# Designs tried in a protein design run: peptides against a protein of PDB entry 5VJI. Part 46

Target 1, 62 residues: chain A of PDB entry 5VJI
Amino acid sequence: NTLVVLHKSGLLEITLKTKELIRQNQATQAELDQLKEQTQMFIEATKSRAPQAWAKLQASLT

## One batch from the design tools (peptide; made by RFdiffusion4, then SolubleMPNN)

Design b2_p21_1_s2 (from b2_p21_1, 13 letters changed)
Fold by OpenDDE base, seed 5:
Structure b2_p21_1_s2 (fold): chain B 62 residues (1-62), chain A 21 residues (1-21)
Amino acid sequence: as target 1 above (62 residues)
Amino acid sequence: SPDEKLLALIDELLKKALEED
């Protein structure tokens, strides 16, 4: 069947590796997004000079 | 997202291939 053909040709391995790379990319992107959010909280804390803003930032780092 | 669509496509293709007699 098609699965056997994919396996013998090496395309199955490539396909599965592609899936894994996409998942890894998604994880890295999530970490990047978190860093961006933390950066924004830092900016807001410096602007407001409000204790609650710094507390919010600190909570995000725990 | 494009990545989600690609993952779904791959899974669908693998599913169909596995279901073949």
Scores: peptide ipSAE 0.297, ipTM 0.820, DockQ to the pose 0.753
Fold by OpenDDE base, seed 2:
Structure b2_p21_1_s2 (fold): chain B 62 residues (1-62), chain A 21 residues (1-21)
Amino acid sequence: as target 1 above (62 residues)
Amino acid sequence: SPDEKLLALIDELLKKALEED
């Protein structure tokens, strides 16, 4: 059947690897988004000089 | 998202291939 053909041709492995790479990219993107948010909080903390802003940043780093 | 759509398409393809006689 189709699955056997995919396996023997190597396309199944490529397909599964593609799925894994997409998921790894999603995880990396999530980490990047978190870093971007933390960077924004840092910038705002430096601008406001308010203890609340620094506390918010510190909480995000835990 | 495009990646989610691609993942869904791949899963559908694999599912159909697995269910073949």
Scores: peptide ipSAE 0.293, ipTM 0.819, DockQ to the pose 0.732
Fold by OpenDDE base, seed 1:
Structure b2_p21_1_s2 (fold): chain B 62 residues (1-62), chain A 21 residues (1-21)
Amino acid sequence: as target 1 above (62 residues)
Amino acid sequence: SPDEKLLALIDELLKKALEED
């Protein structure tokens, strides 16, 4: 069957590794997006000088 | 996203392969 062919050809291993790499990429991208958001909050805090803006940033870091 | 679509295709492939006799 198809599964046997995939396994014996090595394509199954490649397929599973591909899934894992995509998942790892997604996790890394999520961390990057979080950092971008935190950076934006930092910029806004520096502009406003408002304590609440700094509090918002601090909350995002914990 | 393209990655989500690819993951879905892979899962569908594996599912169909596992269902074969």
Scores: peptide ipSAE 0.297, ipTM 0.820, DockQ to the pose 0.790
Fold by OpenDDE base, seed 3:
Structure b2_p21_1_s2 (fold): chain B 62 residues (1-62), chain A 21 residues (1-21)
Amino acid sequence: as target 1 above (62 residues)
Amino acid sequence: SPDEKLLALIDELLKKALEED
């Protein structure tokens, strides 16, 4: 069947590896998004100089 | 999300292949 053909041709391994790489990319993207958010909070804290903004940033770093 | 769509497509194809007699 198709699954056997995929396995023998090596395409099954490539397909499964592709899934894993996508998941790894998603994890990396999530970390990047978190860093971007923290950067924005830092910028806001420096601009406002309000203790609340620094508290918000501090909470995000825990 | 294009990645989510691709993952879903791959899973669908694998499922169909596994269901073959």
Scores: peptide ipSAE 0.296, ipTM 0.819, DockQ to the pose 0.744

Design b2_p21_1_s3 (from b2_p21_1, 10 letters changed)
Fold by OpenDDE base, seed 4:
Structure b2_p21_1_s3 (fold): chain B 62 residues (1-62), chain A 21 residues (1-21)
Amino acid sequence: as target 1 above (62 residues)
Amino acid sequence: SADEKLLEELDKLLEDALAAN
């Protein structure tokens, strides 16, 4: 069957690994985006020195 | 996105393989 052919050809392993790598990349990108947002909040907090800005940053770190 | 489309294609490939056994 098709699944056996995919397995024997090595394409199944490549397919599964590719899916995993894409998911890992997506997770890493999400973490990077979160870090960028936190960095921006940190910059804003340092500029404004407003307690609200620091509170917002603190909430994002939980 | 391109990654989403690729994932969908890979999922379809696996589904077709399972259905064709």
Scores: peptide ipSAE 0.126, ipTM 0.720, DockQ to the pose 0.901
Fold by OpenDDE base, seed 1:
Structure b2_p21_1_s3 (fold): chain B 62 residues (1-62), chain A 21 residues (1-21)
Amino acid sequence: as target 1 above (62 residues)
Amino acid sequence: SADEKLLEELDKLLEDALAAN
């Protein structure tokens, strides 16, 4: 059957590994996006020098 | 996204293979 062919050919392993790598990439991308957002808040805090801006940044880190 | 579409295609491949059993 198709599943047996996929397994014996190695395509099943490749398929599963590909899915895993995509999911890992998505997780890494999410972390990167969070860091970018935090960086932006940091930049805004440094520019405004307003305590509330720093408070906002701190809240994002906790 | 491209990744989402690829995941869907891979899932479909696996589902079709399982359904054929």
Scores: peptide ipSAE 0.125, ipTM 0.717, DockQ to the pose 0.879
Fold by OpenDDE base, seed 5:
Structure b2_p21_1_s3 (fold): chain B 62 residues (1-62), chain A 21 residues (1-21)
Amino acid sequence: as target 1 above (62 residues)
Amino acid sequence: SADEKLLEELDKLLEDALAAN
């Protein structure tokens, strides 16, 4: 059957590994985006010197 | 996105293989 052929050819393993790598890449990208947002909040907090901006940043770090 | 399309294609490949059993 097709599944056996995929397994014997090695394509099944490659397919599963590819899917996992894509998901890991997506997770890493999400963390990077979060860091970018936190960096922006930090910049805004330093500019405004307002306690509210620092509170917003603090909330994002928890 | 391109990654989403690739994942969709890979999922279809696996589903087709399973259905062919």
Scores: peptide ipSAE 0.125, ipTM 0.720, DockQ to the pose 0.876
Fold by OpenDDE base, seed 2:
Structure b2_p21_1_s3 (fold): chain B 62 residues (1-62), chain A 21 residues (1-21)
Amino acid sequence: as target 1 above (62 residues)
Amino acid sequence: SADEKLLEELDKLLEDALAAN
């Protein structure tokens, strides 16, 4: 059957690995996006010198 | 996104393979 062919040919492993790599990439991208957001909050906090901005940044880092 | 579409395609490939059993 098709599944057996996929397995024996190595395509099943490649398919599963590809899915995993995509998910890992998505997770890494999400972490990067979070860092970018935190960086923006840091920039805003330094500019405003407002305690609320620093509190917001601190909350994001918890 | 492109990644989401690719994941769906790969899922379909696996599902089709299982259904073909």
Scores: peptide ipSAE 0.124, ipTM 0.718, DockQ to the pose 0.898

Design b2_p21_1_s4 (from b2_p21_1, 12 letters changed)
Fold by OpenDDE base, seed 1:
Structure b2_p21_1_s4 (fold): chain B 62 residues (1-62), chain A 21 residues (1-21)
Amino acid sequence: as target 1 above (62 residues)
Amino acid sequence: SADEKLLELIEKLLADALAAN
């Protein structure tokens, strides 16, 4: 059947690996987005004299 | 069949991952 052919040809493994790579790419993108958010908080803190802004940044880094 | 359902699941998982990427 189709699954047997897919498995024996090696395409199933490639398909599953592709799925995993896509997932890893997604995870990396999420980390990048988090870094961007943290960078924005840092920028806001540097523009502010309010200790609250720095406290918020510190909390985000813990 | 069970094999067809498994293939459909794999296709769905790939499609979901691609869409979310």
Scores: peptide ipSAE 0.035, ipTM 0.600, DockQ to the pose 0.063
Fold by OpenDDE base, seed 2:
Structure b2_p21_1_s4 (fold): chain B 62 residues (1-62), chain A 21 residues (1-21)
Amino acid sequence: as target 1 above (62 residues)
Amino acid sequence: SADEKLLELIEKLLADALAAN
């Protein structure tokens, strides 16, 4: 059947690996976006010198 | 069949992952 052919050809493994790589890419992108946001908060905190901005940054890191 | 359902699931998972990425 189709599944057997897919498995024996190696395409099933490639398909599953592709799914996993896409998932990992998505997770990495999310982490990158979070880091960018945290960086922005850090820049804002340094510019404002306001305790509120530092508190906001600290909250984001927790 | 069970095999067809599994393939459909895999296709859906790939499509969803691609769309969400």
Scores: peptide ipSAE 0.036, ipTM 0.597, DockQ to the pose 0.062
Fold by OpenDDE base, seed 3:
Structure b2_p21_1_s4 (fold): chain B 62 residues (1-62), chain A 21 residues (1-21)
Amino acid sequence: as target 1 above (62 residues)
Amino acid sequence: SADEKLLELIEKLLADALAAN
């Protein structure tokens, strides 16, 4: 049947791996977005030199 | 059949992952 063909050909493994890679890409993108946000807070803190800006950055890193 | 249901599940999982990415 179709499932047996997919398994024997290796396409089932590729399909499942593709799903996993998409999931991993989502996780990596989320981490990257967080880093971008933290970088922006750092930039704002250096520009304003305001204590509240540094406090905001510090809170994001806890 | 059970095989058809499994394939449908795999297709759904792939579609959900693709849509969320």
Scores: peptide ipSAE 0.036, ipTM 0.597, DockQ to the pose 0.063
Fold by OpenDDE base, seed 5:
Structure b2_p21_1_s4 (fold): chain B 62 residues (1-62), chain A 21 residues (1-21)
Amino acid sequence: as target 1 above (62 residues)
Amino acid sequence: SADEKLLELIEKLLADALAAN
């Protein structure tokens, strides 16, 4: 059947690997977004020099 | 059949992943 052909041809493995790579890419993007947000908080903290801004940044790094 | 449903599931999972990324 179709599934057997898909498996034997190697296409199933490629399909599943592709799905996994997409997932990994999403995870990496999330980490990048977090870093961007932390960078923004750092910039704001340096500008305001307000203890609240630094506290907010510190909390994000925990 | 069960095999057909499995393939449909895989297709859906890939489609969802592509849409989310």
Scores: peptide ipSAE 0.036, ipTM 0.598, DockQ to the pose 0.063

Design b2_p21_2_s1 (from b2_p21_2, 13 letters changed)
Fold by OpenDDE base, seed 3:
Structure b2_p21_2_s1 (fold): chain B 62 residues (1-62), chain A 21 residues (1-21)
Amino acid sequence: as target 1 above (62 residues)
Amino acid sequence: SSTDEVALKLLKEVEQALAAL
């Protein structure tokens, strides 16, 4: 059957590893996007000198 | 059987993974 052919050819192992790498990449990208947003809030807080901007940043870090 | 169900699920995951490449 198809599954046996995939296993014998080595394609099954490669495909499953690729699936896992894609999942890990998606998780890492989500963390990176969150860090980028926090960095932007930090930059805006330093520019505005407004207490509410610092409060917003602090809330995002909890 | 339960084994067939596992095999079918794995096959579908492989097909989806190939489509994502």
Scores: peptide ipSAE 0.065, ipTM 0.610, DockQ to the pose 0.294
Fold by OpenDDE base, seed 2:
Structure b2_p21_2_s1 (fold): chain B 62 residues (1-62), chain A 21 residues (1-21)
Amino acid sequence: as target 1 above (62 residues)
Amino acid sequence: SSTDEVALKLLKEVEQALAAL
């Protein structure tokens, strides 16, 4: 039985742990991308001095 | 068989681990 062999060899545990790490990496990357976008909106708000730019930033933080 | 039972238990463990992700 292939599945039993994978379990006994430890490869199944490694596979499952790898999948978990990939998931965590993807979640962290999504948070990082969101932070980058928010940072850019903040920079644009400071440059434009327009109320609508600050409103856009505020909406992204809610 | 005993082997089938072991395989079934292992499959359930995998399913539970995947569901927890």
Scores: peptide ipSAE 0.056, ipTM 0.642, DockQ to the pose 0.121
Fold by OpenDDE base, seed 1:
Structure b2_p21_2_s1 (fold): chain B 62 residues (1-62), chain A 21 residues (1-21)
Amino acid sequence: as target 1 above (62 residues)
Amino acid sequence: SSTDEVALKLLKEVEQALAAL
């Protein structure tokens, strides 16, 4: 069947590995987005004299 | 040919697997 051919040709392994690499890339991108969000909160906290802004940032880092 | 048909099915399955992530 097609699955057997896919396996024997090595394309199944390549396909699965590619999917995993894409997943890892997505995870890294998510971490980057989180860092960007935290950076934005930091910028807002530095522009504010309000203690609540710093409290919000602190909560995000926990 | 039958071999061509198998090859086409294989390629389509690979494409579907990648598209589904």
Scores: peptide ipSAE 0.060, ipTM 0.617, DockQ to the pose 0.118
Fold by OpenDDE base, seed 4:
Structure b2_p21_2_s1 (fold): chain B 62 residues (1-62), chain A 21 residues (1-21)
Amino acid sequence: as target 1 above (62 residues)
Amino acid sequence: SSTDEVALKLLKEVEQALAAL
C-alpha cells in the first residue's frame, strides 16, 4: 500500500508540511501585494493632492 | 485486514490535515 509506505518513510508528513508552507507563502504574498498597492495609492495621493485619492487610500485601509 | 485498517486510519488523518489547511 502506497499510503502506508509514505507514512512509514516520513514522506507523507513532508508532503503535508509542504502543502501547508505553500499555503502560508500564498497568504504572505497576498499581504505583500496589498501593502504594495497601498504604498502606490499613498504615492499617488501625495502627488495629485486630490481628495478622492486620499479617500481611496483610506477606504483600502479599512 | 490489519493493512486495510492502517490504510483507513491514514486516509482519515490526511483528510483531517487537508481540512485544516
Scores: peptide ipSAE 0.051, ipTM 0.641, DockQ to the pose 0.123

Design b2_p21_2_s2 (from b2_p21_2, 12 letters changed)
Fold by OpenDDE base, seed 2:
Structure b2_p21_2_s2 (fold): chain B 62 residues (1-62), chain A 21 residues (1-21)
Amino acid sequence: as target 1 above (62 residues)
Amino acid sequence: SSTDLQALLLLKEVEDALKSL
């Protein structure tokens, strides 16, 4: 039985775990990118002191 | 057989997973 061999070899577990780790890595990267964008908006808001820049930042955090 | 089909589907799933890396 190929399924049994694949399972017992550990290949199935490694494959499924690898898929999950890649998914988690992608999710973490997306969160990091979002934080970087929010940080940039914060920097722009502090530099410009313009209400529009603060409104843009507030909208991103909502 | 049903077992053969299941094995083929699993192998395809593994192959697709590896290609997506």
Scores: peptide ipSAE 0.088, ipTM 0.647, DockQ to the pose 0.296
Fold by OpenDDE base, seed 1:
Structure b2_p21_2_s2 (fold): chain B 62 residues (1-62), chain A 21 residues (1-21)
Amino acid sequence: as target 1 above (62 residues)
Amino acid sequence: SSTDLQALLLLKEVEDALKSL
């Protein structure tokens, strides 16, 4: 059985751990990208001084 | 050999699992 061989070799554990690490990395990257976007909206809000830009930023933070 | 084939199939399954992320 392939699954048994995979398990006994330790490769299953490595594969599952690798999948989890990649998932965590993707989640962290998504948070970073969101923060970058929010930072850009903040910069635009400070430049424009327009209520619309601040409203847009506020909406993104919810 | 049958053992070689099983090893290749196992590696393919691992590869597919990683690609499915």
Scores: peptide ipSAE 0.091, ipTM 0.634, DockQ to the pose 0.131
Fold by OpenDDE base, seed 3:
Structure b2_p21_2_s2 (fold): chain B 62 residues (1-62), chain A 21 residues (1-21)
Amino acid sequence: as target 1 above (62 residues)
Amino acid sequence: SSTDLQALLLLKEVEDALKSL
């Protein structure tokens, strides 16, 4: 049957692994975007030296 | 049977995964 053929060809494993990698990539990208935003807030805080910018950064880390 | 249903659901997951590529 189709399931047996998919399994024996390795296509089932590849398909399921690809789906999992896409999920992991999406999660990692979200974490990376968050880190980029925090980095930008840090850069802005150091440039402006304004208390509001440091408060904004502090709030993002908690 | 329950096994047939499980196989159909798995095949549907494969189809959906392929369409998402």
Scores: peptide ipSAE 0.092, ipTM 0.655, DockQ to the pose 0.288
Fold by OpenDDE base, seed 4:
Order: sequence, then C-alpha cells, then structure tokens
Structure b2_p21_2_s2 (fold): chain B 62 residues (1-62), chain A 21 residues (1-21)
Amino acid sequence: as target 1 above (62 residues)
Amino acid sequence: SSTDLQALLLLKEVEDALKSL
C-alpha cells in the first residue's frame, strides 16, 4: 500500500519540521544581526565619545 | 485507485509545504 509506505516514511512530518527549523533559524539570525548592529554602535560610541552616538545606541535597545 | 488518490493527496501536501517556505 503506497499510502502506508508514505505515512511510515515520515516524509510529510520531516518536511513540516524542516520548515519550522528554517523559520527558527531565520529568527535567530535576525537576533544575531541586531546584536551585531548594537555592538557596532557601542564601538562607535566609545570611539567618538559623542552624545549622539550614545543616543543612537540607546534608541536601538528599546 | 483509492490508494493512488490518497498517495497523490499526501504528495500534494508535501509540495504545498515546500512552496510555503
């Protein structure tokens, strides 16, 4: 029975799980990118000592 | 056959899941 084989193979479950893992990876990557940006703003704030750079960093943390 | 139709429906679900990535 072809249907029984397909169900037992778990192909649909694997496909749906893979889709969810890709979504989670994308969310984690977005958080990582945000942290990288915040880190760069912190570095610039320490170098320039300008109030504007610290204000920009503070705004990104909200 | 009924089995063939059920298999095709399952394959369609997989296809739809892949397209929605």
Scores: peptide ipSAE 0.090, ipTM 0.658, DockQ to the pose 0.252

Design b2_p21_2_s3 (from b2_p21_2, 12 letters changed)
Fold by OpenDDE base, seed 2:
Structure b2_p21_2_s3 (fold): chain B 62 residues (1-62), chain A 21 residues (1-21)
Amino acid sequence: as target 1 above (62 residues)
Amino acid sequence: SSTDKVAVELLKEVEDALKSL
């Protein structure tokens, strides 16, 4: 059947691996975006010297 | 053919699965 052909051709493995790589890429991108946001909060905290800005940064890191 | 229909459906399912990520 078609599924057997897909499996034997290696296309099924490639498809499943592609799905996993896309998922991992999305997760890595999310982590990068979070780090960028935290970096921005750090910059703002250093500029403002306001306790509220440091509290906001601390909350984001917990 | 029936096999062609199954193949098309399988490819569609793969496409949908990729888009859902």
Scores: peptide ipSAE 0.059, ipTM 0.605, DockQ to the pose 0.163
Fold by OpenDDE base, seed 4:
Structure b2_p21_2_s3 (fold): chain B 62 residues (1-62), chain A 21 residues (1-21)
Amino acid sequence: as target 1 above (62 residues)
Amino acid sequence: SSTDKVAVELLKEVEDALKSL
């Protein structure tokens, strides 16, 4: 059947590995986006010197 | 040919797997 042929050809392993790598890439990108946002909040907190900006940054770090 | 049918089927399985990501 199709699954057996896919397995024997090695394409199943490649496909599953590709899916996993894409998932990991998406997770890493999300972490990177979060860090970028936190960096922006830090910059804004430094510029404004407003307590609420620092509170916003602290909330994002939880 | 039978080989073409197998190839098309395999590509479909790959496509379905990627869509389910």
Scores: peptide ipSAE 0.074, ipTM 0.637, DockQ to the pose 0.114; fails the geometry check
Fold by OpenDDE base, seed 1:
Structure b2_p21_2_s3 (fold): chain B 62 residues (1-62), chain A 21 residues (1-21)
Amino acid sequence: as target 1 above (62 residues)
Amino acid sequence: SSTDKVAVELLKEVEDALKSL
């Protein structure tokens, strides 16, 4: 059984851990991108002074 | 050899698992 050999060799644990780390990295990157977008909306809201820009920012923070 | 086949299969499964992320 290949799965048994994979488990006994320790490669299964390494593979699963690697997958989890990559997933976490992707999630962190997504959060960072969202923060960048929110920051841009904040900057635009401060420049335009338009209520619509502030409403857009507020909606993004829900 | 049989051991070589096992090693190749294990590496393939690791690669497939990573690609399935």
Scores: peptide ipSAE 0.076, ipTM 0.636, DockQ to the pose 0.123
Fold by OpenDDE base, seed 3:
Structure b2_p21_2_s3 (fold): chain B 62 residues (1-62), chain A 21 residues (1-21)
Amino acid sequence: as target 1 above (62 residues)
Amino acid sequence: SSTDKVAVELLKEVEDALKSL
């Protein structure tokens, strides 16, 4: 059957690995987006020097 | 059959891989 052929050809492994890499990429991208947001809050806190901005940053890091 | 056994094992591999995602 098709599944057996895919396995024997190595394409199943490639397919499964590709799906895993997509998942890992998505997870890494989410972490990067979070870091970018935290960096932006840090920049805003340094610019405003407002305690509220630092509190917001601190809350995001917990 | 031997092919059935292979198919079952492959389905298990796919299932396990999907669970890891």
Scores: peptide ipSAE 0.070, ipTM 0.633, DockQ to the pose 0.127

Design b2_p21_2_s4 (from b2_p21_2, 11 letters changed)
Fold by OpenDDE base, seed 2:
Structure b2_p21_2_s4 (fold): chain B 62 residues (1-62), chain A 21 residues (1-21)
Amino acid sequence: as target 1 above (62 residues)
Amino acid sequence: NSTSQVAVKLLEEVKKYLESL
């Protein structure tokens, strides 16, 4: 069947590895996006000098 | 030939699977 051919050809391993790399990439991207958001909040806090902005940043770090 | 057809079908299945991720 197709699965047997996929396995014997080595394409199954490649497919599974690709899946894992995609998953890892997505996880890393999510962390990066979170860091970018936190960085933006930090920038806003430094500019506004308002306690509310610092409180918002602090909340994001918990 | 038949073997080529099998290979094409296999690659199509892999492609579809990857696109579903």
Scores: peptide ipSAE 0.095, ipTM 0.646, DockQ to the pose 0.114
Fold by OpenDDE base, seed 5:
Order: sequence, then structure tokens, then C-alpha cells
Structure b2_p21_2_s4 (fold): chain B 62 residues (1-62), chain A 21 residues (1-21)
Amino acid sequence: as target 1 above (62 residues)
Amino acid sequence: NSTSQVAVKLLEEVKKYLESL
């Protein structure tokens, strides 16, 4: 059985670890994207000085 | 030989799994 050989050779562990690293990377990327969006809203709020922009930023942080 | 055949099949399965991620 190929799966048995994969396990005994140690390649299954490597494959599963790779899967986990990809998952963690995706989660971290999502957090990073959220931070970038919040940063952009902050920049817009400071530029416009409009209460609506600050409200939008505050809502994103809640 | 049989060893080579097993190795090829193993690598193919690993490749398919990685492509599914």
C-alpha cells in the first residue's frame, strides 16, 4: 500500500506538516490583509477629517 | 523493478496531495 510506504518513509509527516504550514500561512495572510485595510481606513480618516470616515474606522475595529 | 515502481507511485500520490492544497 502506497500510504503505508509513505508513512514508514517519513514522507507522510512532511506532507502533513506542509499542509499545516500552508493553513497557518493563509490565516496569517488574512490577518495581515485585515490590518492593511484598517490602516487604509485610518489614512483616509486623517486625510478627510470627516466624521463618517472615523466612524467607518471605528466600526472596523469593533 | 518493484522498488522503482513503488517509489514512482509514492511520489505521484504526494504530488497529487500537494496539488490539492
Scores: peptide ipSAE 0.099, ipTM 0.650, DockQ to the pose 0.112
Fold by OpenDDE base, seed 1:
Structure b2_p21_2_s4 (fold): chain B 62 residues (1-62), chain A 21 residues (1-21)
Amino acid sequence: as target 1 above (62 residues)
Amino acid sequence: NSTSQVAVKLLEEVKKYLESL
């Protein structure tokens, strides 16, 4: 069947590796987005000097 | 030929799988 041909040709390994790389890229992007959000909260906390902004930042770091 | 058809179908299935990710 097609899956057997895919495996024997080595294309299955390439396909699975590509899938894993895409997954890792998505995970890294999610971490980057989280860091960006935390950075924004830090900037807002420093600008406002409001205790509430610092509390919000602290809560995000737990 | 049949070998070429198998190769084309295989590549199409791989392409569809990747597009689904």
Scores: peptide ipSAE 0.095, ipTM 0.646, DockQ to the pose 0.113
Fold by OpenDDE base, seed 3:
Structure b2_p21_2_s4 (fold): chain B 62 residues (1-62), chain A 21 residues (1-21)
Amino acid sequence: as target 1 above (62 residues)
Amino acid sequence: NSTSQVAVKLLEEVKKYLESL
C-alpha cells in the first residue's frame, strides 16, 4: 500500500521530520513575537516612567 | 502506467499530510 511504499522509500521519515520542523518553527516564532511585545512594553515603560506601564510589563512577565 | 499511478498517489498522500500540519 501507499504507506508501506512511503515508509520503505524514506519519504515518511522526511515528511514527519518536516512536520516537526514546521511545528518547532511555529513555536519559536510565537516565542519571538512574545519577546518582541515584551521588549516594546519595556521601551514604553522606560519612556513614560509611568507606574501603569511598568505594571503592564510586570504582568506580561508572569 | 502502474508505477506512475503509485507515484502520484504517494505524492498526494504526502501533500495531504503536510497540509494537515
Scores: peptide ipSAE 0.103, ipTM 0.649, DockQ to the pose 0.115; fails the geometry check

Design b2_p21_3_s1 (from b2_p21_3 with E3D E5K E9L E16D E18L)
Fold by OpenDDE base, seed 1:
Structure b2_p21_3_s1 (fold): chain B 62 residues (1-62), chain A 21 residues (1-21)
Amino acid sequence: as target 1 above (62 residues)
Amino acid sequence: SEDEKLLALLDQLLADALAAS
């Protein structure tokens, strides 16, 4: 059957690994996006010099 | 996204393989 052929050819393993790598990439991208947001909050905090802006940044880091 | 489309294609490949088994 097709599944056996995919397994024996190695394509099944490649398919499953590819899916896993994509999901890992998605997780890494999410972390990167969070860091970008935190960076923006940092920039805003430095510009405003307002305590609440720093508090907002601190809350995002904890 | 491109990754989502690729995941869908891979899932379809697996589903088709299982159905044909």
Scores: peptide ipSAE 0.160, ipTM 0.744, DockQ to the pose 0.875
Fold by OpenDDE base, seed 2:
Structure b2_p21_3_s1 (fold): chain B 62 residues (1-62), chain A 21 residues (1-21)
Amino acid sequence: as target 1 above (62 residues)
Amino acid sequence: SEDEKLLALLDQLLADALAAS
């Protein structure tokens, strides 16, 4: 059957690995987005010099 | 997104293979 052909040809393994790599990339992108947000909060804190901005940044790091 | 579309295509491929089995 089709599943057996996919398995024996190696395409099943490639398909599953591709899906896993995409999901790993998505997870890494989420971490990167979080870092970007934290960086923005840092920039805003340095500009405003307001203690509330620093408190907000600190809360995001915990 | 493009990644979501690719994942959907791969899922469809696997689903079709299972249905044919």
Scores: peptide ipSAE 0.155, ipTM 0.741, DockQ to the pose 0.805
Fold by OpenDDE base, seed 5:
Structure b2_p21_3_s1 (fold): chain B 62 residues (1-62), chain A 21 residues (1-21)
Amino acid sequence: as target 1 above (62 residues)
Amino acid sequence: SEDEKLLALLDQLLADALAAS
């Protein structure tokens, strides 16, 4: 059957691995976006030197 | 997105293979 052929040919493994790599890439991108946001909050905190800005940053890190 | 489209294609491939089995 088709699934057996897909498996024996190696295409099933490639398909599943491709899906996993896409998901991992998406997760990494999400982490990067979060870091960028946190970096911006850090920059704002250093500029304002206001406790509120630091509190906002601290909240984002938890 | 392009990744979403690719994932959909891969899912369809798997679904078709399963259905044809």
Scores: peptide ipSAE 0.156, ipTM 0.742, DockQ to the pose 0.827
Fold by OpenDDE base, seed 4:
Structure b2_p21_3_s1 (fold): chain B 62 residues (1-62), chain A 21 residues (1-21)
Amino acid sequence: as target 1 above (62 residues)
Amino acid sequence: SEDEKLLALLDQLLADALAAS
């Protein structure tokens, strides 16, 4: 059957590994996006010097 | 996104293989 052919050819392993790598990339991108947001909140906090801006940053870190 | 499209294609490939098995 098709699944057996995919397995024997190595394409099943490659397919599964590719999916895993994409998911890992998505997770890494999410972490990067979070860091970018936190960086922006830090910049805003330093500019405004307002307690609410620092509180917002602190909330993002918890 | 492009990754989402690729994942969908890979899922379809696996689903088709399973259905044909």
Scores: peptide ipSAE 0.157, ipTM 0.742, DockQ to the pose 0.894

